# Peptides against a protein of PDB entry 6NYY, part 196

Target 1, 212 residues: chain A of PDB entry 6NYY
Amino acid sequence: KHFEQAIERVIGGLEKKTQVLQPEEKKTVAYHEAGHAVAGWYLEHADPLLKVSIIPRGKGLGYAQYLPKEQYLYTKEQLLDRMCMTLGGRVSEEIFFGRITTGAQDDLRKVTQSAYAQIVQFGMNEKVGQISFDLPRQGDMVLEKPYSEATARLIDDEVRILINDAYKRTVALLTEKKADVEKVALLLLEKEVLDKNDMVELLGPRPFAEKS
Target 2, 212 residues: chain A of PDB entry 6NYY as posed
Amino acid sequence: KHFEQAIERVIGGLEKKTQVLQPEEKKTVAYHQAGHAVAGWYLEHADPLLKVSIIPRGKGLGYAQYLPKEQYLYTKEQLLDRMCMTLGGRVSEEIFFGRITTGAQDDLRKVTQSAYAQIVQFGMNEKVGQISFDLPRQGDMVLEKPYSEATARLIDDEVRILINDAYKRTVALLTEKKADVEKVALLLLEKEVLDKNDMVELLGPRPFAEKS

## One batch from the design tools (peptide; made by RFdiffusion4, then SolubleMPNN)

Design b2_p29_6_s4 (from b2_p29_6 with R2E Q7T R9K A12S T15V E23R E28S)
Fold by OpenDDE base, seed 4:
Structure b2_p29_6_s4 (fold): chain B 212 residues (1-212), chain A 29 residues (1-29)
Amino acid sequence: as target 1 above (212 residues)
Amino acid sequence: SEFLELTEKLFSGEVISREEIERVFEESE
């Protein structure tokens, strides 16, 4: 309980009980969070869902809480699935509403940062090769890039490709599982908070064995 | 937002400079 509350505080901030979402906003948030939840459910290397909520907390209008794997080493495939899960909310909004809200922007930022980190810091790209550069930290003067302009362009191209691949994968998944996204969203609108057991009841057991 | 436009361009396959990406990310924080 204390650990879960601590994670909730870190991820969602303090519950703002005073923010009443308009019905249309609440619907959008429900489908957004359902997209994250369903993507995470059907992606092998995504973190297991603990809780999904459409109750506004801190700066967020909703959140999906996952059990972080205590993992220090990530494969390219694991990072791709995490990117897809992060895109799940945005893709859900696109599928169901044909529009994307500002809440989806932060998710895309996270995906982009992840893609750059994979290619630039971890050397997880065959074309770029085993190059590891420190990404400029916030506030660091963009000092002389330790790589050529040509390398920078190559990195940008490969980042774009990686993000596009993650996006296409997420679209394919949530299109296939569209009915499941809707089931989760509708139940969120009723209960406002779902746990893992609710997801099992709706979707069946997660198709991936929980690594003990 | 400029960030949304940038991301849409990125997903459309448009080539965006790293400098532009970095600028937009810095401004969005």
Scores: peptide ipSAE 0.015, ipTM 0.403, DockQ to the pose 0.612; fails the geometry check
Fold by OpenDDE base, seed 3:
Structure b2_p29_6_s4 (fold): chain B 212 residues (1-212), chain A 29 residues (1-29)
Amino acid sequence: as target 1 above (212 residues)
Amino acid sequence: SEFLELTEKLFSGEVISREEIERVFEESE
């Protein structure tokens, strides 16, 4: 219990007990977090869900906690599933509300950064090739791009394709599992916090064996 | 690029309709 609480504090930040979400905001957050949770549940290479909460913490209105795999090397497939999980909240908002809110901005930024890293740094694209470009560090004045304008355009196009593929995959998944997203969201509105056992009760066992 | 513009709108916190998102993704294929 104390260890879990310590991990919660480190990952989720301190609960801001002072932030009262309006009922409509709370509903949006519940469906957003349910989208992340359900996407993570049905994606093989997503990190296993530990906890999902709609209690405001730190800078976020809600959060999903995952057990990070102690993995230093990621495959393209693993990174794609992580991108899909990250898009889960945004896609859930689209499916249920027909609109995307500002709350998903950070998720899209993370997905975009991941896509560029895969293509530019990791050489995970056949068209761009197995070339690792040293991207300027955050804060370095990018005086010169380490690649031609033509290569820059190609990278941008391939980044779009990768993000689009992840988005379409997430839309397909959460559309198929729409009833599950709603179940999780409704239970979040009731309990505010769900654990892995709550998810098993709602959705059944995760279809992927948790690698120990 | 309409996709980049959409991304920027999404990043800026603008509310975007499902129809607009679907259109941009369909046109990118």
Scores: peptide ipSAE 0.013, ipTM 0.398, DockQ to the pose 0.061; fails the geometry check
Fold by OpenDDE base, seed 5:
Structure b2_p29_6_s4 (fold): chain B 212 residues (1-212), chain A 29 residues (1-29)
Amino acid sequence: as target 1 above (212 residues)
Amino acid sequence: SEFLELTEKLFSGEVISREEIERVFEESE
């Protein structure tokens, strides 16, 4: 209990009991978080879901909490599933509302950063090659790119491809599991907080063995 | 937001310069 609360504080910040979400806003958050939760549930390499909440915390309107893996090395497949899970909220909003909220912007940023890191830093792209480029840190005047203009264009193209692939994969998954997303969202609107047991009761056991 | 527009361009297949991406990311932090 105390450890879970501590993790919740780190991930979501302090619960602002005073922030009353409007019903429509609460609905949007519920479907957004349900998208993350369901994507994580049905992606093999996603971290196991611990908790989903639509209770506003800090600057966030909701969150999905996962068991962090003490893993320092990720495969390309693992990173792709993580990207898809991150896109789950945005894709859910698109499927159910036909619109994307500003809350989904941070998810896109994270996915974009991950894509660049995979291609530029980790050399996880066959076209770009097994080259690691030192990207300038935020705030450093990038005076000189460590790669040619042609390489820069190639990187940009491959980043776009990777993001689009992750997006399409997420759309396909959540479209297939649309009924499950709705079930989770509706239950979130009722209970405000769901745990793993609630998800098992609602969706059945996760189809992947939890690596303990 | 500029970030939303950038992401829409990325998903639409429009060519976006790295400089534009970096600018939008910097402004969003």
Scores: peptide ipSAE 0.016, ipTM 0.405, DockQ to the pose 0.601; fails the geometry check
Fold by OpenDDE base, seed 2:
Structure b2_p29_6_s4 (fold): chain B 212 residues (1-212), chain A 29 residues (1-29)
Amino acid sequence: as target 1 above (212 residues)
Amino acid sequence: SEFLELTEKLFSGEVISREEIERVFEESE
């Protein structure tokens, strides 16, 4: 409980019980978080879902909490599934509302950062090559990129491809599981918070064994 | 690029239509 609360504080901040979401906003958040939850449920290498909430915390209007694996090394497949899970909220909004709202601001940034890291830092792209470039930390005035402008363009192109692939994969998944997203969203609107057991009751057992 | 503009809009919190998103992603291929 204390550890989960600590993680919740780090991820979502403190519950702002005073922020009453408008019904339409609450609906948007519910479908957004349902998208994350369902994507994570049906992606093998996604972290196991612990909790999903539409209770506003800090600056977030909702969150999906996953058990992070104490894993320092990630495969390309694992990173792809994590990207898809991160896109789940946006894709859900797209599927159900035909529009993407402001609530998903950090998700695409996270996906983009992950894509750049995979291509530039981890050498996970064949076209760019198995070269690790030290990307400057956020806030360092990097005066000089460690690679040529031509390489920079190639990196940007490959990042777009990777994000697009993750997006398409997420769209395909959540389109297939559209009814499940709806079920989760509707239950979120009722209960505001769901745990793993609620998800099992709604969707059945997660099809992937929890890697211990 | 339209993709970068889209990403910026998404980051800024602008509402973007599904059709616009799909178009931009398709054109990026």
Scores: peptide ipSAE 0.011, ipTM 0.362, DockQ to the pose 0.065; fails the geometry check

Design b2_p29_7_s1 (from b2_p29_7, 14 letters changed)
Fold by OpenDDE base, seed 1:
Structure b2_p29_7_s1 (fold): chain B 212 residues (1-212), chain A 29 residues (1-29)
Amino acid sequence: as target 1 above (212 residues)
Amino acid sequence: MPVMPRNELTDELMEEFASSRTGLSLEEV
């Protein structure tokens, strides 16, 4: 309890008890978070879900919290599943509402950062090749790129392809699991907070062995 | 345990995936 609250405070900030969402916004948040939760549940290389909440905290209207594994080396497949999990909220909004909101901005930032890192830092793209460049940090003077404008365009194109592939994979998954997303969303609207046990009760055991 | 050299950049990237935050306020964008 105390440790979880400390982590929640670090991740989410202070609970915004005074922030009352309109019912439609609360519904959007519930389905968004349900998308993250369900995607993470059915993706092998996603981190285990600890908590999902639609109670506004700090900067967020809702959040999903995962337990990261003690892992130092990541495969392309592992990074892809993380991207898919991160896209789960946006995809859920699209599937259930036929519209997208600004709610996925942080998710898209993370996905974009991951895609660029995979291509230009980890050398994980076949077209760009076995290269590794330091990405300018926010606030660094954009020094001359160590690559041509043609390479820059190629990188941008391959980033877009990678993100779109992750998006399509997530759409396929959450479409297949649409009923599960709805179950989680409806329970979120009732309880506002779900844990791993709630997810097991709703969906059954996670289909992947927990690394002890 | 030998401290495996962590890629700091990889660690920072992976820490961002430990949580999602939906609906950032416009004031913080």
Scores: peptide ipSAE 0.165, ipTM 0.703, DockQ to the pose 0.333
Fold by OpenDDE base, seed 4:
Structure b2_p29_7_s1 (fold): chain B 212 residues (1-212), chain A 29 residues (1-29)
Amino acid sequence: as target 1 above (212 residues)
Amino acid sequence: MPVMPRNELTDELMEEFASSRTGLSLEEV
């Protein structure tokens, strides 16, 4: 309990009990979070869901928490599944509402950062090649890129391709699991907070063995 | 378990995926 609350504070910030969302916004958040939860449930290399909430906290209107594995080495496939999970909220909004909101801004930031890291730090793109460069951190002096403008354009193109592939994969998954996303969203609207046990009761056991 | 040197960059990246925060209020953008 105290440890979970501490993690919740770090991830979500302080609970904003005074922030009342309009019913349509609350619905959007519920389906967004349900998209994350369901994507994470059915992606083999996603981290297991610990908690999903549509109670506004800090800067967020909702959040999903995952149990990070003590893993030090990541494959391209593992990073892709994490990207898909992170896109789950945006994709859910598209599938259910036919519109997208600003709710996915943090998700898109993370996905973008991951895509660039895969291509320019981990050498995971065949066209760009086996390169590893430090990405400028926010606030670092833009040092001259150690690669040509042609390489910069190639990187940008391959980042878009990678993100688009992750997006399409997520669309396919959540379209297949559309009924499950709706079940989770409706239960979120009722309970506001779901845990792993709620997900098991609703969807059945996660189809992937927890790597002990 | 052998303490493999944590790639700090990988760890930072992966910590970002440990949680999602939906709907940053426009007031804090």
Scores: peptide ipSAE 0.164, ipTM 0.705, DockQ to the pose 0.366
Fold by OpenDDE base, seed 5:
Structure b2_p29_7_s1 (fold): chain B 212 residues (1-212), chain A 29 residues (1-29)
Amino acid sequence: as target 1 above (212 residues)
Amino acid sequence: MPVMPRNELTDELMEEFASSRTGLSLEEV
């Protein structure tokens, strides 16, 4: 209990008991979180879901918590699945509501950061090549780019391609699993918080062995 | 356990994926 609460505070901040979402906003959050949960469930390299909540906390209206693996080396495929899981919320909103909200801002920030890191730090893009540059930290005056403006444009283009590919993959997955997203969203609206056991009861066992 | 090479940037990036937060308040935009 105390440990879980501490983790929840780190992830979501303090529970905002006074924040009452309108029913439509709460519905949007439920489907958004269901998108993350289902994407993570059916992506091999996604981390196992521990908890998903639509109770507003700190800065967020909902959150999902995953069990991070003690892993230090990541493949391109593993990073892609994490990007897809992170896009799951936005994709769910698109599939179910035909509109997108500001709810995915943090997700898009993470996806953008990951895409740039893959291309300019990890050398994972064939067109940009085997390069590694320090990304400007937030607040650093980037005085000089270590690459040409042509390379900058190439990086930007390849980042968009990578993100779009992750997005399309997520759309395909959540479209296939649309009924599962609906089930999770409806159960979230009822219980407000789901754990791994709720997901197993609802969707069956996760199709991937937990790499211990 | 074998000591695996760590990249600080990789660690920071992966910590971001350990959690998702939906619906940042407009006050933070």
Scores: peptide ipSAE 0.152, ipTM 0.712, DockQ to the pose 0.362
Fold by OpenDDE base, seed 2:
Structure b2_p29_7_s1 (fold): chain B 212 residues (1-212), chain A 29 residues (1-29)
Amino acid sequence: as target 1 above (212 residues)
Amino acid sequence: MPVMPRNELTDELMEEFASSRTGLSLEEV
């Protein structure tokens, strides 16, 4: 409990119990978080869900927390599943509402960062090749890129392809699992917070062995 | 246990996937 609350504070900030979302916004958040939760549930390489909440915290309206593995090496497939899980919220919004919101801003940032890292730092793209460059950090002087403008364009194109592939994969998954997303969203609207046990009760056991 | 190579950048990247935050206020945009 205390440890979980400490992590929640770090991730989400302070609970904004005073922030009352309009019912439609709360519904959007619930389906968004349900998208993350369900994507993570049915993606092999996603981390297991610890907690999902639609209680506003800090500047967030909802959050999902996962149990990271003590893993130091990640495959391209693992990174893809993480991207898909991270896109789950946006995809859920699209599937259920036919519109997208600003709710996925942080998710898209993470996905974008991951895609660039895969291509530019980890050499995981065949077209760009086995390269590894430091990405400029926020606030670093944009020093001259160690690659040509043609390579920069290629990187940008391949990043878009990677993200779009992850997006399409997530759309396919959450479309298949649409009923499960709805179940989770509805339960979130009722309970506001779900844990792993709630997910097991609702969806059955996660189909992948928890690598402890 | 074999010491697995550790990449700090990878760790930072993966730490970001350990949680999701939805609905950042427009004030941060």
Scores: peptide ipSAE 0.169, ipTM 0.721, DockQ to the pose 0.381

Design b2_p29_7_s2 (from b2_p29_7, 17 letters changed)
Fold by OpenDDE base, seed 1:
Structure b2_p29_7_s2 (fold): chain B 212 residues (1-212), chain A 29 residues (1-29)
Amino acid sequence: as target 1 above (212 residues)
Amino acid sequence: MPVMPRNELTEELDRQFSRSTTGLSLEEV
């Protein structure tokens, strides 16, 4: 309880008890968060879901919280599954509503940052090659790129390819699991908050062995 | 055993992906 509340404060700030979402917005948030939850459930290398909520907190309308594994090394496959999980909200909106919202802005930022890091810092792209450049931190003077404009274009193209591949993978997964996304979304609309046990009751045990 | 130091980038990635937040106001970007 106290630990969860502390994490919730760090994640969302104070509950904006005053922010009344319209029913349609609340529905959108529920399906968005259900997309994250279900993607994370069925992706082997996704972090375990701890909590999913459609209660507005701070500047967020909803959130999914995961327990990161204490990992110091990430594989390309692990990073891809994280990207897919992060895209789960946007994909769910597309599948269920045929429209997308601004709700995925933070998710897309994270996916974009991860994709660039994979390509230009971790050397995980075959076309760009075994390179590692420091990305400018926010507030650093725009140092001259240590690579040509042609390399910059190649990086941008390969980032787009990587994100699109993650997106397509997520679309395929959540289309297959569409009924599960709906179950989670409907239960979120009822309970507003779900935990791992709610997910097990609803979907069955996660199909991947928890690394003890 | 040489403790492979966690690089700052992987720590930041973990912090970012430990949560998803929907509907952040444009003012946070």
Scores: peptide ipSAE 0.101, ipTM 0.696, DockQ to the pose 0.363; fails the geometry check
Fold by OpenDDE base, seed 5:
Structure b2_p29_7_s2 (fold): chain B 212 residues (1-212), chain A 29 residues (1-29)
Amino acid sequence: as target 1 above (212 residues)
Amino acid sequence: MPVMPRNELTEELDRQFSRSTTGLSLEEV
Protein backbone atom coordinates (compact mmCIF):
# COMPACT_ATOMS: atom_id res chain seq x y z
CA LYS B 1 0.00 0.00 0.00
CA HIS B 2 2.49 2.73 1.06
CA PHE B 3 5.06 1.49 -1.47
CA GLU B 4 2.50 1.49 -4.31
CA GLN B 5 1.43 5.02 -3.34
CA ALA B 6 5.06 6.12 -3.40
CA ILE B 7 5.52 4.64 -6.89
CA GLU B 8 2.28 6.27 -8.02
CA ARG B 9 3.50 9.62 -6.69
CA VAL B 10 6.81 9.29 -8.53
CA ILE B 11 5.12 8.22 -11.78
CA GLY B 12 1.91 10.27 -11.74
CA GLY B 13 2.57 13.05 -9.26
CA LEU B 14 0.12 14.12 -6.56
CA GLU B 15 -3.52 13.12 -6.88
CA LYS B 16 -5.61 16.12 -7.83
CA LYS B 17 -8.67 14.86 -5.93
CA THR B 18 -10.15 18.36 -6.26
CA GLN B 19 -10.09 18.34 -10.08
CA VAL B 20 -13.64 17.81 -11.24
CA LEU B 21 -13.59 16.21 -14.67
CA GLN B 22 -16.71 16.77 -16.69
CA PRO B 23 -18.71 13.52 -17.02
CA GLU B 24 -17.96 13.38 -20.77
CA GLU B 25 -14.20 13.81 -20.19
CA LYS B 26 -14.23 11.16 -17.44
CA LYS B 27 -16.01 8.78 -19.85
CA THR B 28 -13.41 9.49 -22.57
CA VAL B 29 -10.54 8.78 -20.13
CA ALA B 30 -12.20 5.54 -18.94
CA TYR B 31 -12.58 4.17 -22.49
CA HIS B 32 -9.06 5.35 -23.41
CA GLU B 33 -7.49 3.54 -20.44
CA ALA B 34 -9.70 0.48 -21.05
CA GLY B 35 -8.31 0.34 -24.60
CA HIS B 36 -4.73 0.19 -23.25
CA ALA B 37 -5.66 -2.40 -20.63
CA VAL B 38 -7.49 -4.76 -23.02
CA ALA B 39 -4.87 -4.44 -25.77
CA GLY B 40 -2.16 -5.28 -23.22
CA TRP B 41 -4.22 -8.23 -21.93
CA TYR B 42 -4.63 -9.92 -25.34
CA LEU B 43 -1.21 -9.16 -26.88
CA GLU B 44 1.30 -11.93 -26.15
CA HIS B 45 4.37 -9.69 -25.94
CA ALA B 46 2.75 -6.80 -24.05
CA ASP B 47 3.83 -6.23 -20.45
CA PRO B 48 1.35 -7.32 -17.74
CA LEU B 49 -0.97 -4.61 -16.42
CA LEU B 50 -0.39 -3.71 -12.76
CA LYS B 51 -2.86 -0.86 -12.35
CA VAL B 52 -5.14 1.39 -14.38
CA SER B 53 -6.62 4.61 -13.00
CA ILE B 54 -8.88 7.44 -14.14
CA ILE B 55 -8.03 9.59 -11.09
CA PRO B 56 -6.23 12.71 -12.35
CA ARG B 57 -2.58 13.02 -11.25
CA GLY B 58 -0.25 15.88 -12.09
CA LYS B 59 -1.05 16.81 -15.70
CA GLY B 60 -2.44 13.34 -16.51
CA LEU B 61 -6.18 12.61 -16.52
CA GLY B 62 -5.64 8.85 -16.31
CA TYR B 63 -2.81 6.34 -16.36
CA ALA B 64 -1.90 2.68 -16.74
CA GLN B 65 1.08 1.01 -15.06
CA TYR B 66 2.73 -2.13 -16.39
CA LEU B 67 5.28 -4.57 -15.03
CA PRO B 68 8.16 -4.50 -17.51
CA LYS B 69 9.66 -7.88 -18.35
CA GLU B 70 13.27 -8.40 -17.37
CA GLN B 71 14.31 -8.56 -21.03
CA TYR B 72 17.43 -7.31 -22.80
CA LEU B 73 16.71 -8.41 -26.39
CA TYR B 74 13.55 -7.41 -28.24
CA THR B 75 12.17 -8.98 -31.40
CA LYS B 76 10.31 -7.02 -34.06
CA GLU B 77 7.12 -8.85 -33.00
CA GLN B 78 7.59 -7.80 -29.37
CA LEU B 79 8.10 -4.16 -30.34
CA LEU B 80 4.98 -4.31 -32.54
CA ASP B 81 2.83 -5.61 -29.67
CA ARG B 82 4.12 -2.80 -27.43
CA MET B 83 3.19 -0.28 -30.13
CA CYS B 84 -0.29 -1.82 -30.41
CA MET B 85 -0.81 -1.65 -26.63
CA THR B 86 0.31 1.99 -26.68
CA LEU B 87 -2.17 2.76 -29.50
CA GLY B 88 -5.00 1.04 -27.56
CA GLY B 89 -6.26 4.29 -26.02
CA ARG B 90 -6.53 6.16 -29.35
CA VAL B 91 -8.17 3.16 -31.03
CA SER B 92 -10.71 2.78 -28.21
CA GLU B 93 -11.71 6.45 -28.59
CA GLU B 94 -12.22 5.92 -32.34
CA ILE B 95 -14.27 2.71 -31.90
CA PHE B 96 -16.57 4.01 -29.15
CA PHE B 97 -16.88 7.74 -29.91
CA GLY B 98 -16.13 8.04 -33.65
CA ARG B 99 -13.74 10.88 -32.73
CA ILE B 100 -10.25 11.26 -31.29
CA THR B 101 -8.88 13.60 -28.60
CA THR B 102 -5.54 15.10 -27.57
CA GLY B 103 -5.36 12.43 -24.82
CA ALA B 104 -3.10 10.19 -26.94
CA GLN B 105 -0.25 12.76 -27.28
CA ASP B 106 2.14 10.87 -24.97
CA ASP B 107 1.22 7.53 -26.58
CA LEU B 108 1.87 8.85 -30.10
CA ARG B 109 5.24 10.25 -28.99
CA LYS B 110 6.26 6.81 -27.66
CA VAL B 111 5.00 5.02 -30.78
CA THR B 112 6.86 7.49 -33.02
CA GLN B 113 10.11 7.04 -31.08
CA SER B 114 9.78 3.24 -31.20
CA ALA B 115 9.08 3.23 -34.95
CA TYR B 116 12.11 5.41 -35.75
CA ALA B 117 14.31 3.29 -33.47
CA GLN B 118 13.23 0.07 -35.21
CA ILE B 119 13.98 1.46 -38.66
CA VAL B 120 17.12 3.58 -38.16
CA GLN B 121 18.78 2.00 -35.10
CA PHE B 122 17.81 -1.69 -35.10
CA GLY B 123 17.79 -2.29 -38.89
CA MET B 124 14.36 -3.98 -38.70
CA ASN B 125 13.00 -2.61 -42.02
CA GLU B 126 13.70 -4.45 -45.29
CA LYS B 127 13.49 -1.35 -47.53
CA VAL B 128 15.77 0.84 -45.41
CA GLY B 129 18.04 -2.15 -44.72
CA GLN B 130 20.64 -3.15 -42.14
CA ILE B 131 21.53 0.34 -40.92
CA SER B 132 22.12 1.81 -37.46
CA PHE B 133 22.37 5.57 -36.92
CA ASP B 134 22.34 7.46 -33.66
CA LEU B 135 19.27 9.63 -33.34
CA PRO B 136 20.05 13.20 -32.28
CA ARG B 137 19.61 13.53 -28.53
CA GLN B 138 17.53 16.36 -27.15
CA GLY B 139 19.91 19.35 -27.16
CA ASP B 140 22.43 17.92 -29.62
CA MET B 141 23.15 20.16 -32.58
CA VAL B 142 21.52 18.53 -35.59
CA LEU B 143 24.66 17.18 -37.20
CA GLU B 144 24.46 16.45 -40.91
CA LYS B 145 22.49 13.25 -41.49
CA PRO B 146 24.84 10.42 -42.53
CA TYR B 147 22.38 9.55 -45.36
CA SER B 148 20.85 11.21 -48.42
CA GLU B 149 17.58 13.15 -48.59
CA ALA B 150 16.15 10.22 -50.56
CA THR B 151 16.99 7.90 -47.64
CA ALA B 152 15.46 10.42 -45.19
CA ARG B 153 12.20 10.35 -47.19
CA LEU B 154 12.27 6.55 -47.31
CA ILE B 155 12.72 6.42 -43.51
CA ASP B 156 9.78 8.80 -42.98
CA ASP B 157 7.59 6.73 -45.32
CA GLU B 158 8.50 3.42 -43.66
CA VAL B 159 7.91 4.90 -40.16
CA ARG B 160 4.42 5.90 -41.27
CA ILE B 161 3.78 2.42 -42.73
CA LEU B 162 4.94 0.72 -39.51
CA ILE B 163 2.74 2.93 -37.29
CA ASN B 164 -0.25 2.45 -39.61
CA ASP B 165 0.24 -1.33 -39.53
CA ALA B 166 0.34 -1.25 -35.71
CA TYR B 167 -2.79 0.94 -35.72
CA LYS B 168 -4.69 -1.46 -38.03
CA ARG B 169 -3.65 -4.44 -35.89
CA THR B 170 -4.92 -2.62 -32.78
CA VAL B 171 -8.22 -1.72 -34.50
CA ALA B 172 -8.73 -5.38 -35.43
CA LEU B 173 -7.95 -6.56 -31.89
CA LEU B 174 -10.10 -4.04 -30.01
CA THR B 175 -12.97 -4.50 -32.49
CA GLU B 176 -12.88 -8.24 -31.74
CA LYS B 177 -12.64 -7.48 -27.98
CA LYS B 178 -15.08 -4.52 -28.05
CA ALA B 179 -17.32 -6.00 -25.34
CA ASP B 180 -14.28 -6.48 -23.06
CA VAL B 181 -13.19 -2.85 -23.56
CA GLU B 182 -16.69 -1.72 -22.58
CA LYS B 183 -16.69 -3.95 -19.44
CA VAL B 184 -13.35 -2.47 -18.31
CA ALA B 185 -14.43 1.10 -19.09
CA LEU B 186 -17.71 0.74 -17.17
CA LEU B 187 -15.92 -0.76 -14.16
CA LEU B 188 -13.35 2.07 -14.28
CA LEU B 189 -16.20 4.60 -14.16
CA GLU B 190 -17.49 2.83 -11.04
CA LYS B 191 -14.23 2.05 -9.15
CA GLU B 192 -11.89 4.67 -10.72
CA VAL B 193 -8.95 2.26 -10.14
CA LEU B 194 -8.50 -1.34 -11.32
CA ASP B 195 -5.74 -3.87 -10.64
CA LYS B 196 -4.75 -7.21 -12.16
CA ASN B 197 -7.32 -9.08 -10.02
CA ASP B 198 -10.16 -6.88 -11.29
CA MET B 199 -9.02 -7.64 -14.86
CA VAL B 200 -8.97 -11.41 -14.18
CA GLU B 201 -12.49 -11.19 -12.73
CA LEU B 202 -13.77 -9.29 -15.79
CA LEU B 203 -11.88 -10.97 -18.63
CA GLY B 204 -10.67 -14.25 -17.16
CA PRO B 205 -7.01 -15.20 -16.79
CA ARG B 206 -4.62 -13.63 -19.27
CA PRO B 207 -4.26 -16.12 -22.17
CA PHE B 208 -0.42 -15.97 -22.02
CA ALA B 209 1.93 -17.49 -19.48
CA GLU B 210 3.36 -14.86 -17.15
CA LYS B 211 7.14 -14.91 -17.00
CA SER B 212 7.64 -15.59 -13.31
CA MET A 1 24.90 -16.23 -16.88
CA PRO A 2 26.33 -12.91 -18.07
CA VAL A 3 23.43 -10.59 -18.84
CA MET A 4 23.62 -9.05 -22.30
CA PRO A 5 23.74 -5.28 -21.75
CA ARG A 6 20.88 -3.14 -23.03
CA ASN A 7 21.52 -0.27 -25.32
CA GLU A 8 20.53 3.16 -24.02
CA LEU A 9 17.55 3.37 -26.37
CA THR A 10 15.96 0.09 -25.27
CA GLU A 11 16.36 1.11 -21.63
CA GLU A 12 14.63 4.42 -22.31
CA LEU A 13 11.87 2.70 -24.29
CA ASP A 14 11.30 0.26 -21.42
CA ARG A 15 10.94 3.16 -18.97
CA GLN A 16 8.51 4.95 -21.27
CA PHE A 17 6.38 1.87 -21.99
CA SER A 18 6.15 0.88 -18.32
CA ARG A 19 3.56 3.63 -17.91
CA SER A 20 0.96 5.43 -19.99
CA THR A 21 -0.59 8.80 -19.21
CA THR A 22 -3.70 10.26 -20.79
CA GLY A 23 -3.48 13.99 -21.43
CA LEU A 24 -0.43 16.17 -20.92
CA SER A 25 2.89 14.37 -20.48
CA LEU A 26 4.34 14.27 -16.96
CA GLU A 27 7.73 15.06 -18.51
CA GLU A 28 6.32 18.44 -19.51
CA VAL A 29 5.78 19.23 -15.76
Scores: peptide ipSAE 0.093, ipTM 0.689, DockQ to the pose 0.324
Fold by OpenDDE base, seed 2:
Structure b2_p29_7_s2 (fold): chain B 212 residues (1-212), chain A 29 residues (1-29)
Amino acid sequence: as target 1 above (212 residues)
Amino acid sequence: MPVMPRNELTEELDRQFSRSTTGLSLEEV
């Protein structure tokens, strides 16, 4: 309890219990968070969901919290499933509302950063090859890229391909699990906060063994 | 066996993906 509240404060900031979302916005947030939760539930290499909330906190209207594995080495498959989980909110919005919102900005930032890291830092793309360059940090002068403009274009293209592949995978998954996304979203609208036990009650046990 | 060094980048990725936040204010767009 106290530790979870401390993590929640770090993640979301102070609960702004005073932010009354309009019903339509609250619905959008619920389906968005349900998309994350369900994607994480049915992706083998996704981190286990700890908590999902549609209570506005700080700058966030909702959040999903995952238990990071004490893992220092990531496979390409693990990174892909993380990307898919992170895209789950955007994909849920598309599937249920036929429109997308600004709610996925942080998710898209994370996905973009991960995709670039995979291609230019981890050497995980066959076309770009076994290269590793430091990405400019926020605020670093974009010094001369250690690669050509042709390579830069290739990187940008392969990043888009990787993200689009993750997106399509997530669309396929959440379309298959559409009823589960709706169940989670509806329960979120009722309870505002769900934990792992709520997810088990709704969806059954997660089909993948939790790496303890 | 030489211990593979911890990659600071993977730790940062973990921190980033350990949480998702929805609905950043338009003031940040």
Scores: peptide ipSAE 0.096, ipTM 0.692, DockQ to the pose 0.386; fails the geometry check
Fold by OpenDDE base, seed 3:
Structure b2_p29_7_s2 (fold): chain B 212 residues (1-212), chain A 29 residues (1-29)
Amino acid sequence: as target 1 above (212 residues)
Amino acid sequence: MPVMPRNELTEELDRQFSRSTTGLSLEEV
């Protein structure tokens, strides 16, 4: 308990007890986080869920925490499943509310960054090819792109294709698992915080053997 | 066999995906 709370403070910041979410916003957050949790549960290469919370902390209204595997090399398939898990919140909002919110901004940033990295740093796109360029960091002078405007357009198009593929995959998954997303969301609204054991009790064991 | 060192980008990927956060506080909107 005390050790977990200490880790939570370091990772999540202090609980913003002053931020009272409206019931509709709290519901949106619950379904958003449930989308992340369920996507991560049913994607083979997603990291194991540690905790999901709808208690506002720091800058976040809710969060899901995962335990990354000690891994040095990522496959294209692993990166795709991580993207899908990260899109799980946005997709859940679309499926359950027919509307999207600003809540996915950080998720979309991560997905965008991952997609660009896969294409221009890891050479994981067939059309762009076996290339590796440094992405301009925030504050670096826009050095001349080491590639043509035609290549820039190709990169942008392939990034959109990759993100859209991840999005569609996530829509398919969470549509299939819609009842599980709802179960998790409802339990979040009751308990505000769920762990791996709560997920096992609710959904059964994760269908992928934990690589011990 | 030479162990391929973990690159900085792999570490960043782990940091990014270890946590998902919903919603920016109104102060960032």
Scores: peptide ipSAE 0.108, ipTM 0.702, DockQ to the pose 0.390; fails the geometry check

